# Peptides against a protein of PDB entry 3PUK: the designs that were tried, part 6

Target 1, 227 residues: chain A of PDB entry 3PUK
Amino acid sequence: ERGLKSVVWRKIKTAVFDDCRKEGEWKIMLLDEFTTKLLSSCCKMTDLLEEGITVIENIYKNREPVRQMKALYFISPTPKSVDCFLRDFGSKSEKKYKAAYIYFTDFCPDSLFNKIKASCSKSIRRCKEINISFIPQESQVYTLDVPDAFYYCYSPDPSNASRKEVVMEAMAEQIVTVCATLDENPGVRYKSKPLDNASKLAQLVEKKLEDYYKIDEKGLIKGKTQS

## One batch from the design tools (peptide; aimed at target 1 F113 E129 N131)

Design b1_p14_1 (made by RFdiffusion4)
Pose (drawn by RFdiffusion4):
Structure b1_p14_1 (pose): chain A 227 residues (1-227), chain P 14 residues (1-14)
Amino acid sequence: as target 1 above (227 residues)
Amino acid sequence: SKYENRVERNKLFE
């Protein structure tokens, strides 16, 4: 099937689980709020065992160290989600697991990355960005994770316009992960209608996905596709 | 940038 959640599942399996899957052994997977919703969206937790995951745990709440099991961190590039990882490895009195495999849902800010590039420890065996920043609500419908996006788009023009841009970019980059997961590099068009916000956004997506496919690394897509 | 650093980071942790 080619359901939207089937497509995403095919990506997670190959880009995450298979990428660190060692046939004979199992791992513990750690999730933040987003990745929980993402995985619950496109599979049952039963399917995870077949993919090398014996135990899934919340990266937020404190956990008991299992120094003989390797950890699979499937998290977003969020300060909270990352600060929690640094609690397990490096500073201080660490560690908590035998090895660390980090998979970011989206591009990791240099600011956050540096905080883990230092307290690295030989543990972090891998750190990849898979670029899936959306929820496959239905086989044909997707939703983003841009908190309070509606308000910061139609609010007046007061002090909280600086956040509007933050929301506008968050939507743009997040939309781009939708195209990348679908292996599409579509042309961009907006409606040029009420308030003309789709124009500002259409430009951000156009610019960002040009920069994106300048780097992909999957090498499957470059230049505009038939979409 | 965060965009350009992706490949370097994959190399760094491999």
Fold by OpenDDE base, seed 4:
Structure b1_p14_1 (fold): chain B 227 residues (1-227), chain A 14 residues (1-14)
Amino acid sequence: as target 1 above (227 residues)
Amino acid sequence: SKYENRVERNKLFE
């Protein structure tokens, strides 16, 4: 099956579940808003059970400690999600779980990473960035999780210029994660409009692709593929 | 590059 959903699931299985798998061990999995949507789009609860997940918890919710179990955090690298994690492990006496495996869907900013490192490093068994920040919808269709992307990108108001750039950056990042997931380095094509959003986005994507493939998951430089 | 940093950081907890 060549569908994007299957590809995404296979990547998650390999990058996350296989990475932290221990025979006979069950984990609690913590999800945030994005990863809930992501997993919902490409798997079922039964699939997660097969991967050794006993229960799924919302990271944003208050949870009772299960100190005998390890926790698998599959979360976005946002302050909100990270703060929730920190509350789980920030205090030695108040750790919610036995240990943590953290898998970020995207690059975790240094500020957040350092905060984690400073406060919870001893509780962390794994911390990786798996670079999946999109949601598959169809076989070759995905959605981006960028709030108000359309509004800011197409806003003629100059006051939104800075926000537009942030949104464009986020979109570019997520597009690159799709390429990375599909193991392709596409030749970016675009058709410019008066606002030249397509051109700007294309430039961002190309730059990020170059950076990614400079040192990809395999440490190899890949040539451009036909998209 | 943030990707280079990613590789380095990911090794910290391995």
Scores: peptide ipSAE 0.036, ipTM 0.721, DockQ to the pose 0.700
OpenDDE base, seeds 1, 2, 3, 5: peptide ipSAE 0.036, 0.035, 0.036, 0.032; ipTM 0.719, 0.709, 0.723, 0.692; seeds 2, 5 fail the geometry check

Design b1_p14_1_s1 (made by RFdiffusion4, then SolubleMPNN; from b1_p14_1, 7 letters changed)
Fold by OpenDDE base, seed 5:
Structure b1_p14_1_s1 (fold): chain B 227 residues (1-227), chain A 14 residues (1-14)
Amino acid sequence: as target 1 above (227 residues)
Amino acid sequence: SKIENIKEREEFFD
């Protein structure tokens, strides 16, 4: 049985490190809050060294330029992370690194992508979305990164209904990314009581899974597997 | 969905 951590690591290795690997080349890797947690959950620094990463830096911190090194940005597609990236490459005179490889953990909105393209395109060697927006905890356990998920999902206030829906959608998307990463189309199981949140989430996940596999690169719809 | 709209890759200037 492949532990979720190992699967996630292998996905990152294939989608990120193998994708930008050049023989004899070392890179500085820039992480945000989410990807720091993600990598910490599934690898060690020694693993990153083996993948050609010499130093890990926090994208949010003010960092000294290392102009001779290329940078690997493994970040979430958020305005905050993107803005930090743009600060690193926004000015020719202030470029912190030689070039950038960007790997987003999720779909990057066109607005952010266009902003990057307009400002820093010449500095970017690659920009890719790798679709990993969850944290593996154990072999079959993962956590989601959805702000205020607990608050809105369990809020008794009807005024939060719309926000609850948004949160549910975000959670469902992340769960689907787990399934995609694991190459699984599981039957969704849930506890319906005392609240219907689990049922709603399950329905969203099922719908999104269906949509995902319909448009899968292989054009094959996987049958539901036991969860 | 975010997954449906995910891009494979975008190559920029080398």
Scores: peptide ipSAE 0.030, ipTM 0.597, DockQ to the pose 0.434
OpenDDE base, seeds 1, 2, 3, 4: peptide ipSAE 0.028, 0.027, 0.027, 0.028; ipTM 0.579, 0.598, 0.604, 0.575; seeds 2, 4 fail the geometry check

Design b1_p14_1_s2 (made by RFdiffusion4, then SolubleMPNN; from b1_p14_1, 7 letters changed)
Fold by OpenDDE base, seed 1:
Parts: C-alpha cells; sequence; structure tokens
Structure b1_p14_1_s2 (fold): chain B 227 residues (1-227), chain A 14 residues (1-14)
C-alpha cells in the first residue's frame, strides 16, 4: 500500500465524510479541478459509494436541479469555485439542491466567506476548512498545485523575482501541509545546483514547520523526526 | 501567521 495515499484518504474520510455522514442518506458530491485530481489519486468510486456519495459532478458544469438531495461540496477556496456554488444556492426560489455541506481544501479568505454568508447562509449545514493542498503520487511522492511554478522558478528574468518568491511561498505552504498530514517534523534536504531555488524553498519550509508545531492545537512542541 | 489561518476550522451557519 502506498502510505501517503492512505494517509490522505484517511484524513479526507475523517474530516469530510465522517463529519457529514447520515445513515441511509445519499449525497451528490461536487468537485472542482483540484479536488477531482485529489480524490482520483487516493480513492476509487467504490470508496465514495461506501461514504454515501451517489454521484460526483463537476461544479463548473451546468447541472440539473436535484432538489430532494443534499449536496457535498468538496472544493478549493477560489473565486471560480465559490461563484459556481453561489449560482446553485443564490436564488431562494430555485436552489439546485436541498442543502449544502461545504469543505474547503484550504483556508477560505474572508472576502469569499463573507460573500457566501451574505447570500446563502441558510442553505449551508456545514462549512469546514481542511488543510490538504497536495496530490499524493506514491508512498513518499506528492505533487504540488501551484500555478505557474515552473515558469517563475526557472525564469532567468530578474523582473520575475517578486513573483518567484510568491510561488515559492505557496510551494512551501503546501509542503508543510504534507508534513502536518503525516504528523511529521522532518529535516529538510535538497539539491541546490544549478539554481538556488531549492535552498530558498528549504528555508521557507523549515520556518513554516517551526511556526506550525509551535502553535499546534495540542500545545505540544514536537521534536524533529528523522526522515 | 498564514499557517495559523489554515488549520482545520469548522464554521457553523445559523
Amino acid sequence: as target 1 above (227 residues)
Amino acid sequence: SEIENRKEVEKFFD
């Protein structure tokens, strides 16, 4: 068994499916681009059926109303995904589903959250933010989802330096979420040549790990694990 | 910190 995939699945099962599970109730699950890839990487359709999901739909596509069923939105906290959700529930008279459970893969910005709250709060039974912003590939391999990461990290143009830093910050954040998911505080290793990007990224990861474990909900300072 | 904001949070709607 690929260890990282199993860990990610267990986290999703606990944080999402167990949280909204009701015996005998089926839900429609709405996914965006990222969560489609995420679930595809760590589970099968049979697993989703066992968790009470009858069908999965793409949130970006036009869908027919199923007013008798509740909807589970497992989506990224992006304007695009949120806007699609709002189209489903923005009108009081023509809701697409009976009610909504929303689980964001990351922190939802206040601007987006307030927009949801102002327009369709009565339709939402749950709104939860989880921390999974990576895709597991193998037992020790994962893929980051950072837009334009390749372009900016390997750009020789000095004018892109500021954007490169933003990208590296986002990458570091996602790496820390992997560590959090695995409950590990590893030593960071990297290959520095030919570019210094790896060294900078390593420093960002180390800093963020320190911050994360310092403020952990359990109040326990975890020592560095040997990885 | 940005990490603090990305902890698992449950929000309830009235």
Scores: peptide ipSAE 0.025, ipTM 0.515, DockQ to the pose 0.361
OpenDDE base, seeds 2, 3, 4, 5: peptide ipSAE 0.021, 0.021, 0.019, 0.019; ipTM 0.524, 0.510, 0.508, 0.530; seeds 2, 3, 5 fail the geometry check

Design b1_p14_1_s3 (made by RFdiffusion4, then SolubleMPNN; from b1_p14_1, 10 letters changed)
Fold by OpenDDE base, seed 5:
Structure b1_p14_1_s3 (fold): chain B 227 residues (1-227), chain A 14 residues (1-14)
Amino acid sequence: as target 1 above (227 residues)
Amino acid sequence: SEIENVKKVEEFFD
């Protein structure tokens, strides 16, 4: 039985690296905060070299142009990451790289996609959405990346109720990506607490799992597996 | 070189 880390790596290799690989071609890879943690959790530096990545750069940092090389953006579909990408290709005469391959870790909102399309579509060789929004820790353990999740979920302030819902939605979405990655439709189990956070999250996950498998790649409804 | 590339990757993850 293979651990979650290896499964995640294989998915990234297939969905990202194999998708844009050209023989003899090296690329610069741009990562954001999340994808840096993600790759660090499931691969080695040598693995990235084997996939044709010569240099890894932080998308948020100022970088010198390497105009003769293509860039592989493996980033979250956030305004911040997208804005950084747009700065790299906003000017045709001053683009930092030869071309771009973009792989989002989740669905990219239409607003962001349209912004990219309007600004630098000619520089983009590939734009793909994958579904990996979690960080594997060990064989069956993963970490969600939702900013301030703890604060809002446990906040006693009623004014944070709306934000709490947003956070829980984000958490549920990331959990579903784990299930999708493992190709499982598990039954959801949770421990009851004085706060109803666990039950609410469970309900959100179940709903999203149902939605996901109703419209899966095969058009099939997968039965529930052991949680 | 390959060695230089490895170093760059390592520095990024640190």
Scores: peptide ipSAE 0.011, ipTM 0.454, DockQ to the pose 0.020
OpenDDE base, seeds 1, 2, 3, 4: peptide ipSAE 0.009, 0.011, 0.010, 0.009; ipTM 0.454, 0.460, 0.452, 0.474

Design b1_p14_1_s4 (made by RFdiffusion4, then SolubleMPNN; from b1_p14_1, 9 letters changed)
Fold by OpenDDE base, seed 1:
Structure b1_p14_1_s4 (fold): chain B 227 residues (1-227), chain A 14 residues (1-14)
Amino acid sequence: as target 1 above (227 residues)
Amino acid sequence: SELERVPEVEELFS
């Protein structure tokens, strides 16, 4: 019933909570729009309490300083979320929390990372990128977080072709993160439509899966798993 | 795969 949700939760628990856990210590957790949806899909507040989270705050909102507590930032690597983090720690005298643990849901571009490093490095105890860029729905069902995907993929306007390709790449990346999370290298299947979007996406997924396993398995390609 | 970055940290005392 909830196989994928359980897998995602286990990954977050291992990659985030276990990584920064300190016995007897409570943290404030900061979430953005995507990670709010992600955690809501795979855990309960009681689960977060067990992991040492006292309260959840929205990173986009103005918050009162709690200078005696450390903060756990679980956020997407976007300029908006990063800017909010920088506001919390950009000034030594005005930092909102004691220190920060930051976990990105995807690869953080070097430009954003360098900006953080230049301004807030002294306040950061941990920085990790974890590949979770999808929302689990059912046992083997997930939702992709690709803005405007529907608009561009189903647009009949040929002027949108370049943007459609960018969207397809983003979708393929997220599908690969699902496979990585499940430790699977599946055969890709699709149902073709008039615009053949499914075929194009399938090709991108296969290519990216090959690249991922070559890198992750020290140049070894895993055999296809049968699901 | 997970990527890890560990910047130089200075513990600030409150």
Scores: peptide ipSAE 0.043, ipTM 0.557, DockQ to the pose 0.108
OpenDDE base, seeds 2, 3, 4, 5: peptide ipSAE 0.035, 0.036, 0.037, 0.035; ipTM 0.570, 0.442, 0.567, 0.578; seeds 2, 5 fail the geometry check

Design b1_p14_2 (made by RFdiffusion4)
Pose (drawn by RFdiffusion4):
Structure b1_p14_2 (pose): chain A 227 residues (1-227), chain P 14 residues (1-14)
Amino acid sequence: as target 1 above (227 residues)
Amino acid sequence: EEPEFDERHEKYFS
């Protein structure tokens, strides 16, 4: 099947689980709020065992160290989600697991990355960005994770316009991961209609996905595709 | 294993 959640599942399995899967052994997966919703969206937790995951745990709440099991961190590039990782490795009195495998749902800010590039420890065996920043609600419908996006798009023009841009970029980069997961580099068009916001956004997506496929590293897509 | 890092974010935010 080619359901939207099937496509995403095929990505997670190959880009995450298989990428650190060691045939004979199992791992503990750690999730933040987003990745929880993402995984619950495109599979049952039963399917995870077959993929090398014996236990899934919340990265937020404190956990008991299992120094003989390797950890699979499947998280977003969020200050909270990352600060929690740094609690397990490096500073201080660490560690908590035998090894660390980090998979970011999206591009990791240099700011956050540096905070883990230091307290690195020989543990962090891998750190990848898979670029999946959306929810496969239905086989043909997707939703983003841009909190309070509606308000910050139609609010007046007061003090909280600086956040509008933050929301506008968050939508743009997050939409780009939708195209990248579908292995599409589509042409961009907007409606040029009420308030003309689709124009500002259409430009951000156009610019960002040009920069994106200048780096992909999957090498499957470059230049505009038939979409 | 040695640490392995993805550098796409550095090129992207450059």
Fold by OpenDDE base, seed 5:
Structure b1_p14_2 (fold): chain B 227 residues (1-227), chain A 14 residues (1-14)
Amino acid sequence: as target 1 above (227 residues)
Amino acid sequence: EEPEFDERHEKYFS
């Protein structure tokens, strides 16, 4: 059985490294908190070296310019990560790197793209969104990155209903990225609990799966698989 | 090296 870690690595290799690979060229790779965890879960530094990455840097930290090298940004589509990117390229005279290749772990909203366009569009050589918003643990286990998910999902307080919905939406989105990564359209299974959270999440996942495959390159909704 | 963007991103970076 192909472990989820290997699948994720293959996806990253194909969608990110192969996409921006240039023979003889080394890049600096910038990671945020999530992508640091993601890559740590599915690859080694030696693997990254083989893909032409010389150094890994934390996007949140102040870094010295390496103006002769291109930078590969593998980051979450968040205001924080984008702002850090913008600080690297916002000034033409003080750009930290030669050029940027940006790969977002998920759908990046137009608002963030507009910010990028307004300040450093000319520095960007590639920009893609890859749908990997989860951390692979085992062959069939993954961890979602949804802040306060536990608190809101299990809160009996009705006042948290709106926040719970937002959390459920975010969880559903990340689950769909797993399905997209695995090229699967599973039938969602859940256990009934005192709180109807599982059912609600299942419905959200199903809806988002349908939406995803409707707009997929194949233009076809895959049949439900047993999972 | 010329930048390359898909249809969605071309409007932002081309």
Scores: peptide ipSAE 0.404, ipTM 0.908, DockQ to the pose 0.234
OpenDDE base, seeds 1, 2, 3, 4: peptide ipSAE 0.199, 0.199, 0.201, 0.179; ipTM 0.835, 0.829, 0.830, 0.819

Design b1_p14_2_s1 (made by RFdiffusion4, then SolubleMPNN; from b1_p14_2, 4 letters changed)
Fold by OpenDDE base, seed 3:
Structure b1_p14_2_s1 (fold): chain B 227 residues (1-227), chain A 14 residues (1-14)
Amino acid sequence: as target 1 above (227 residues)
Amino acid sequence: EEPEFDERSKKYYA
């Protein structure tokens, strides 16, 4: 199995499937746009069946209730995905599944988390953040899932400056999740041409890496690596 | 089992 895809799959298996596994229990898995791409990049349907997933459903689609089965939500911490989850469990009459396990691909903002807690807490068995916000392409190659990143980063229009900063922050966060997944604190390398975007992004990544390892649950500060 | 909430990590445990 080629490097990064295998590492990502192993992390998902440990952090998600092993965490909520009950012997003999099957679950429905709900995916959003990002997690559909993520799982398709690093596993097969046969792998998911082995982990106790019987059916995969798109969270954005209208779905028929399966009230006897528990649901595994593997989703991004976005308003859209959270709102779809809330529609599945937000009312007693509209409860689509028996219970929910929620695994976010990244940090869930307090506003979204509190919204879930206030409306659906009794239906939730697990809620965790697993810190995987990238798509593995090759053994050492990944792609970021940041909408309109190209447009805003290379826009000559000064009115897009605020949007460019938001995009660069999102890209930096996703790069940090790659480093965390690989257990690396790399020295950041970049090409400054044609725009200074790469330098700014590198600085954001370095800062976020420092913050991540300072607050690491293991209390381990890794030195910068040359990888 | 009622889920236990860890406020530090925003985690629910069953």
Scores: peptide ipSAE 0.030, ipTM 0.646, DockQ to the pose 0.169
OpenDDE base, seeds 1, 2, 4, 5: peptide ipSAE 0.028, 0.025, 0.026, 0.025; ipTM 0.594, 0.591, 0.588, 0.596; seeds 1, 2, 4, 5 fail the geometry check

Design b1_p14_2_s2 (made by RFdiffusion4, then SolubleMPNN; from b1_p14_2, 4 letters changed)
Fold by OpenDDE base, seed 1:
Structure b1_p14_2_s2 (fold): chain B 227 residues (1-227), chain A 14 residues (1-14)
Amino acid sequence: as target 1 above (227 residues)
Amino acid sequence: EEPEFDERSKKYYK
């Protein structure tokens, strides 16, 4: 089916699997909560086997060492996921796998990046950031994964204003990653609600879209697409 | 294979 799921899968295939592919080599893939949902939404286990993945493991679980195999970490740039990775490679004598390929679903904060670099850079063959922070549901439907978004966005308590702004920024980032994945610069439309949250979110999305296309490697300012 | 650890996304350069 031609839809958002296929586009997301194609992006993952090219940005992750094709990037670390080696003929005849099998890898163990490590996933976190978000990337488990992401892959489950856009591919089957048979697709992963075709990409050279022998087994999928949860990064949060205790795992037996497989020192002869390389590991593919497809994870969110969170302290929890990074800490689990560091446990696998932080000690020279206790490495879980032969080497690591790391693909983050979004920008990795400098604090986390530097922590990885200082601890286990010699074990890492690739470290890349991709821009996929959403779950495709249908051809034109996706779900944002922002913790407590519902609670903070609809809270009448003014004390939650700062948290609401953080949540809106995170949602705006995820919407921009959808646009980037689809190679679109849409006009933002929203349904007005009693809370002026929709207009604020729209403004954040517009600003972030402008920033994204200004730094496009090809120097081509992409015009607005009709959505 | 040489490690490519310092590669960052476009987002970092913004």
Scores: peptide ipSAE 0.031, ipTM 0.623, DockQ to the pose 0.489
OpenDDE base, seeds 2, 3, 4, 5: peptide ipSAE 0.032, 0.028, 0.024, 0.031; ipTM 0.625, 0.618, 0.601, 0.629; seeds 2, 3, 4, 5 fail the geometry check

Design b1_p14_2_s3 (made by RFdiffusion4, then SolubleMPNN; from b1_p14_2, 4 letters changed)
Fold by OpenDDE base, seed 5:
Structure b1_p14_2_s3 (fold): chain B 227 residues (1-227), chain A 14 residues (1-14)
Amino acid sequence: as target 1 above (227 residues)
Amino acid sequence: EEPEFDESSKKYYS
């Protein structure tokens, strides 16, 4: 049995590194907060070197230009990460790198995509979504990255109801990405008491799983697996 | 080396 970490690494290798690989070419890889944690959880620096990554840089930090090298952006589709990317390629004279390969960990909103297209289209060699929005742990355990999820889900304040729905939606989406990564369609199990949060989340997950497998690249609907 | 844009899929590819 392969652990979740190895599965995630394999997916990243195939979807990201193999996709942009060029023989003899080294790239600088730009990471954000999430992808730093993600890669740290499933690979070593030596693994990245084998994939043609010479150095890893934090996208949020000021970085010196390396204009002769292409950059691999493995980032979350957030305004913050996108803005940092745009600063790297916003003007011809200020380009930090030769070109960019962008791989988003989740679906990129149209607004952000259009912003990228309008500003930096000529600098982008690839722009893909790979749908890995979770941190793998040991065995089949993962951690979701949803800001303030605990606070809003367990808040007794009715004014947080709308925000609670948003975070549950985000959590459900990330769970679906785990299933997609594992190529599984699990039968969802949950404990609803004392709060209904688990039930609501389960319903969202089931709905999203259904939608995902109906429109997946294989065009196949998978039956539920044991879970 | 120039990127191609597929408007239908909103993807860039070389």
Scores: peptide ipSAE 0.016, ipTM 0.537, DockQ to the pose 0.183
OpenDDE base, seeds 1, 2, 3, 4: peptide ipSAE 0.016, 0.016, 0.019, 0.016; ipTM 0.532, 0.538, 0.550, 0.539; seeds 3, 4 fail the geometry check

Design b1_p14_2_s4 (made by RFdiffusion4, then SolubleMPNN; from b1_p14_2 with H9S E10K F13Y)
Fold by OpenDDE base, seed 2:
Structure b1_p14_2_s4 (fold): chain B 227 residues (1-227), chain A 14 residues (1-14)
Amino acid sequence: as target 1 above (227 residues)
Amino acid sequence: EEPEFDERSKKYYS
């Protein structure tokens, strides 16, 4: 049995590295906070070298231009990461790199997508959304990367209700990405007490799983799997 | 190489 780490790595290799691979070409890879953790959890630097990555840079940091090299942006679809990308390729700034390949870890909101399109479409060779928004920890265990999840989910303050829903939605999305990566439609198991958070999360996951398989181009609706 | 910017996923989960 292949552990979740190996499955995630295989997914990234296929969806990202193989997608933009060109023989003899090296790229600079730009990572954000999430994708740094993601890659660190499932690969080594030597693995990235084998995939044609010469150096990894933090997208949030000020970086010197390397205008002769193409850049691979493996980033989350957040305003912060997108803004950093736009600074690298925006019309008002000197381009940091020759061209960009962008791979988002999740669905990019139309507002952000349109902002990119309007600003620097000519610099983008590829823009793809992949479905990996979780960190593999163990063979069958992953961690969710949702800021302040604990605080909002367990806050008794009614003023946090809206934020709690947003957090749960984000958690559900990440769980569904695990299922999609593993090509599974699991039955959801949870403990609901003492709070109803687990039940709400389960409902969100189930709904999103249904949506995922309904729109699957392969037309294969899988039954419930064990996970 | 022509930019393939419009090559985005039509699916939320792919």
Scores: peptide ipSAE 0.027, ipTM 0.603, DockQ to the pose 0.425
OpenDDE base, seeds 1, 3, 4, 5: peptide ipSAE 0.025, 0.026, 0.028, 0.029; ipTM 0.601, 0.591, 0.599, 0.608; seeds 4, 5 fail the geometry check

## One batch from the design tools (peptide; aimed at target 1 I215)

Design b1_p15_1 (made by RFdiffusion4; failed a check: the pose's geometry)
Pose (drawn by RFdiffusion4):
Structure b1_p15_1 (pose): chain A 227 residues (1-227), chain P 15 residues (1-15)
Amino acid sequence: as target 1 above (227 residues)
Amino acid sequence: EVEFDERSEKYFELE
C-alpha cells in the first residue's frame, strides 16, 4: 500500500531501525513527545520487536542505566530532548548505556549539536538526521508540529510578530520534510489571496527545499520533480 | 567509531 503512514514507516525502518540493526541483538529505543506521536501514528509497538527494539522508554523521565544494552535515540532536535541525552552521556558521572545511536527527526541546530559534540564520549556511534517532521494522520492527510501556529499567524501586529517568523520558518522547514519523505521536489505556488501569507511561506519553502536538495545525501532526488 | 551527519552544518551555511 502507498498510504502516507506506509510511506513514512518505510522511511523509519530503512533510515533508522535497519541503519543500526545488528541481526543478533536488540536495543532500547528512546522517544520524546513528537517521535512518540510519530511512531504511534504509523505502527503498533508490537512491530518494533521485529525491528530490533525490545524496550521503548520516554527520554524525558529518568531511567535506570542498562550498561549492557545499546540505546537508539529517536528524537527531535529540541533543547529539552537533547539535554536529556546529555544526562545519559558525558557530564556527569555517566554513563547509562553501552552505546548511543542518535536519529534526529529534522536538521539539528549547530547550537544544540555543539552541546553534544563535546560531551560526545566514544559512545555516540552514530548521529543522523532523517528529515521527518510531520504526522501521517491519515493515508492522505498530514499534520505538522508547530505549536500555536494559528494564533501567531493572525494575531494583530504587536510585540509578538517576531515569533510569527519563527512559526513561519518552522512551517516551511517542516513542510519540506513532507516533500523529502515523499521524494518529491515540487514546484511552489501560492494563492495570492487573503492577507497574502501563502506568498511569504511559498518563498520560504521554495528557498529551503532548494538548499535541502543541495545536501540530501540520499541522492534519490535533485531538481524539480513532477509534482 | 563515531559518525556524524554534516547535512545540517552545510544547510545552515546556505541559510

Design b1_p15_1_s1 (made by RFdiffusion4, then SolubleMPNN; from b1_p15_1, 6 letters changed)
Fold by OpenDDE base, seed 1:
Structure b1_p15_1_s1 (fold): chain B 227 residues (1-227), chain A 15 residues (1-15)
Amino acid sequence: as target 1 above (227 residues)
Amino acid sequence: MIEFDKSSEKYEELK
């Protein structure tokens, strides 16, 4: 199918698996909560086997060392996931795996990056940021993963206004990653509700899309697409 | 500003 799931899988395959692939080499893949959902939505275990993944492990769980194998970390740039990674490689004498390939699903904050650099930089063969912060559901349907989005967007409490703005910004960023993944610059449509949340979100998305395509590495301004 | 499919130059320090 030429749906969103296939596009997402193709992006992951190119950005992650093709980047670290070595002929005849098997890797252990470490996932967090978000990337588990992401991969489950767009691929099968057989697909991962074809990409040289022998086993998938949860990064949050205690794991036995497999020092002869390299590990592929496909994780969100969160303190929790990074801390788990640091436990695997923080000590020279107690490394869980032979080496690490790290692919973040989003921008890694400098604070987290500096922790990694200071403790285990020598164990890392690759470290890259990819931009996939959504879950494809159907060919043209996706869900956002923004904590507490429902609560803050629909909160009548004016004290939550600042947090609501942060949540809306995060949602807008994720929507833009979908557009970038599909190579589209769509017109934004929304259903009007008693709350002005939809219109505010639409404006944020439009602004971020404009910013993204203005800075396109190829120097090409992409016009609006019909979607 | 969102940068897509870019490996940040900061990661070159890990090489």
Scores: peptide ipSAE 0.025, ipTM 0.593, DockQ to the pose 0.115
OpenDDE base, seeds 2, 3, 4, 5: peptide ipSAE 0.022, 0.023, 0.024, 0.018; ipTM 0.601, 0.598, 0.597, 0.592; seed 4 fails the geometry check

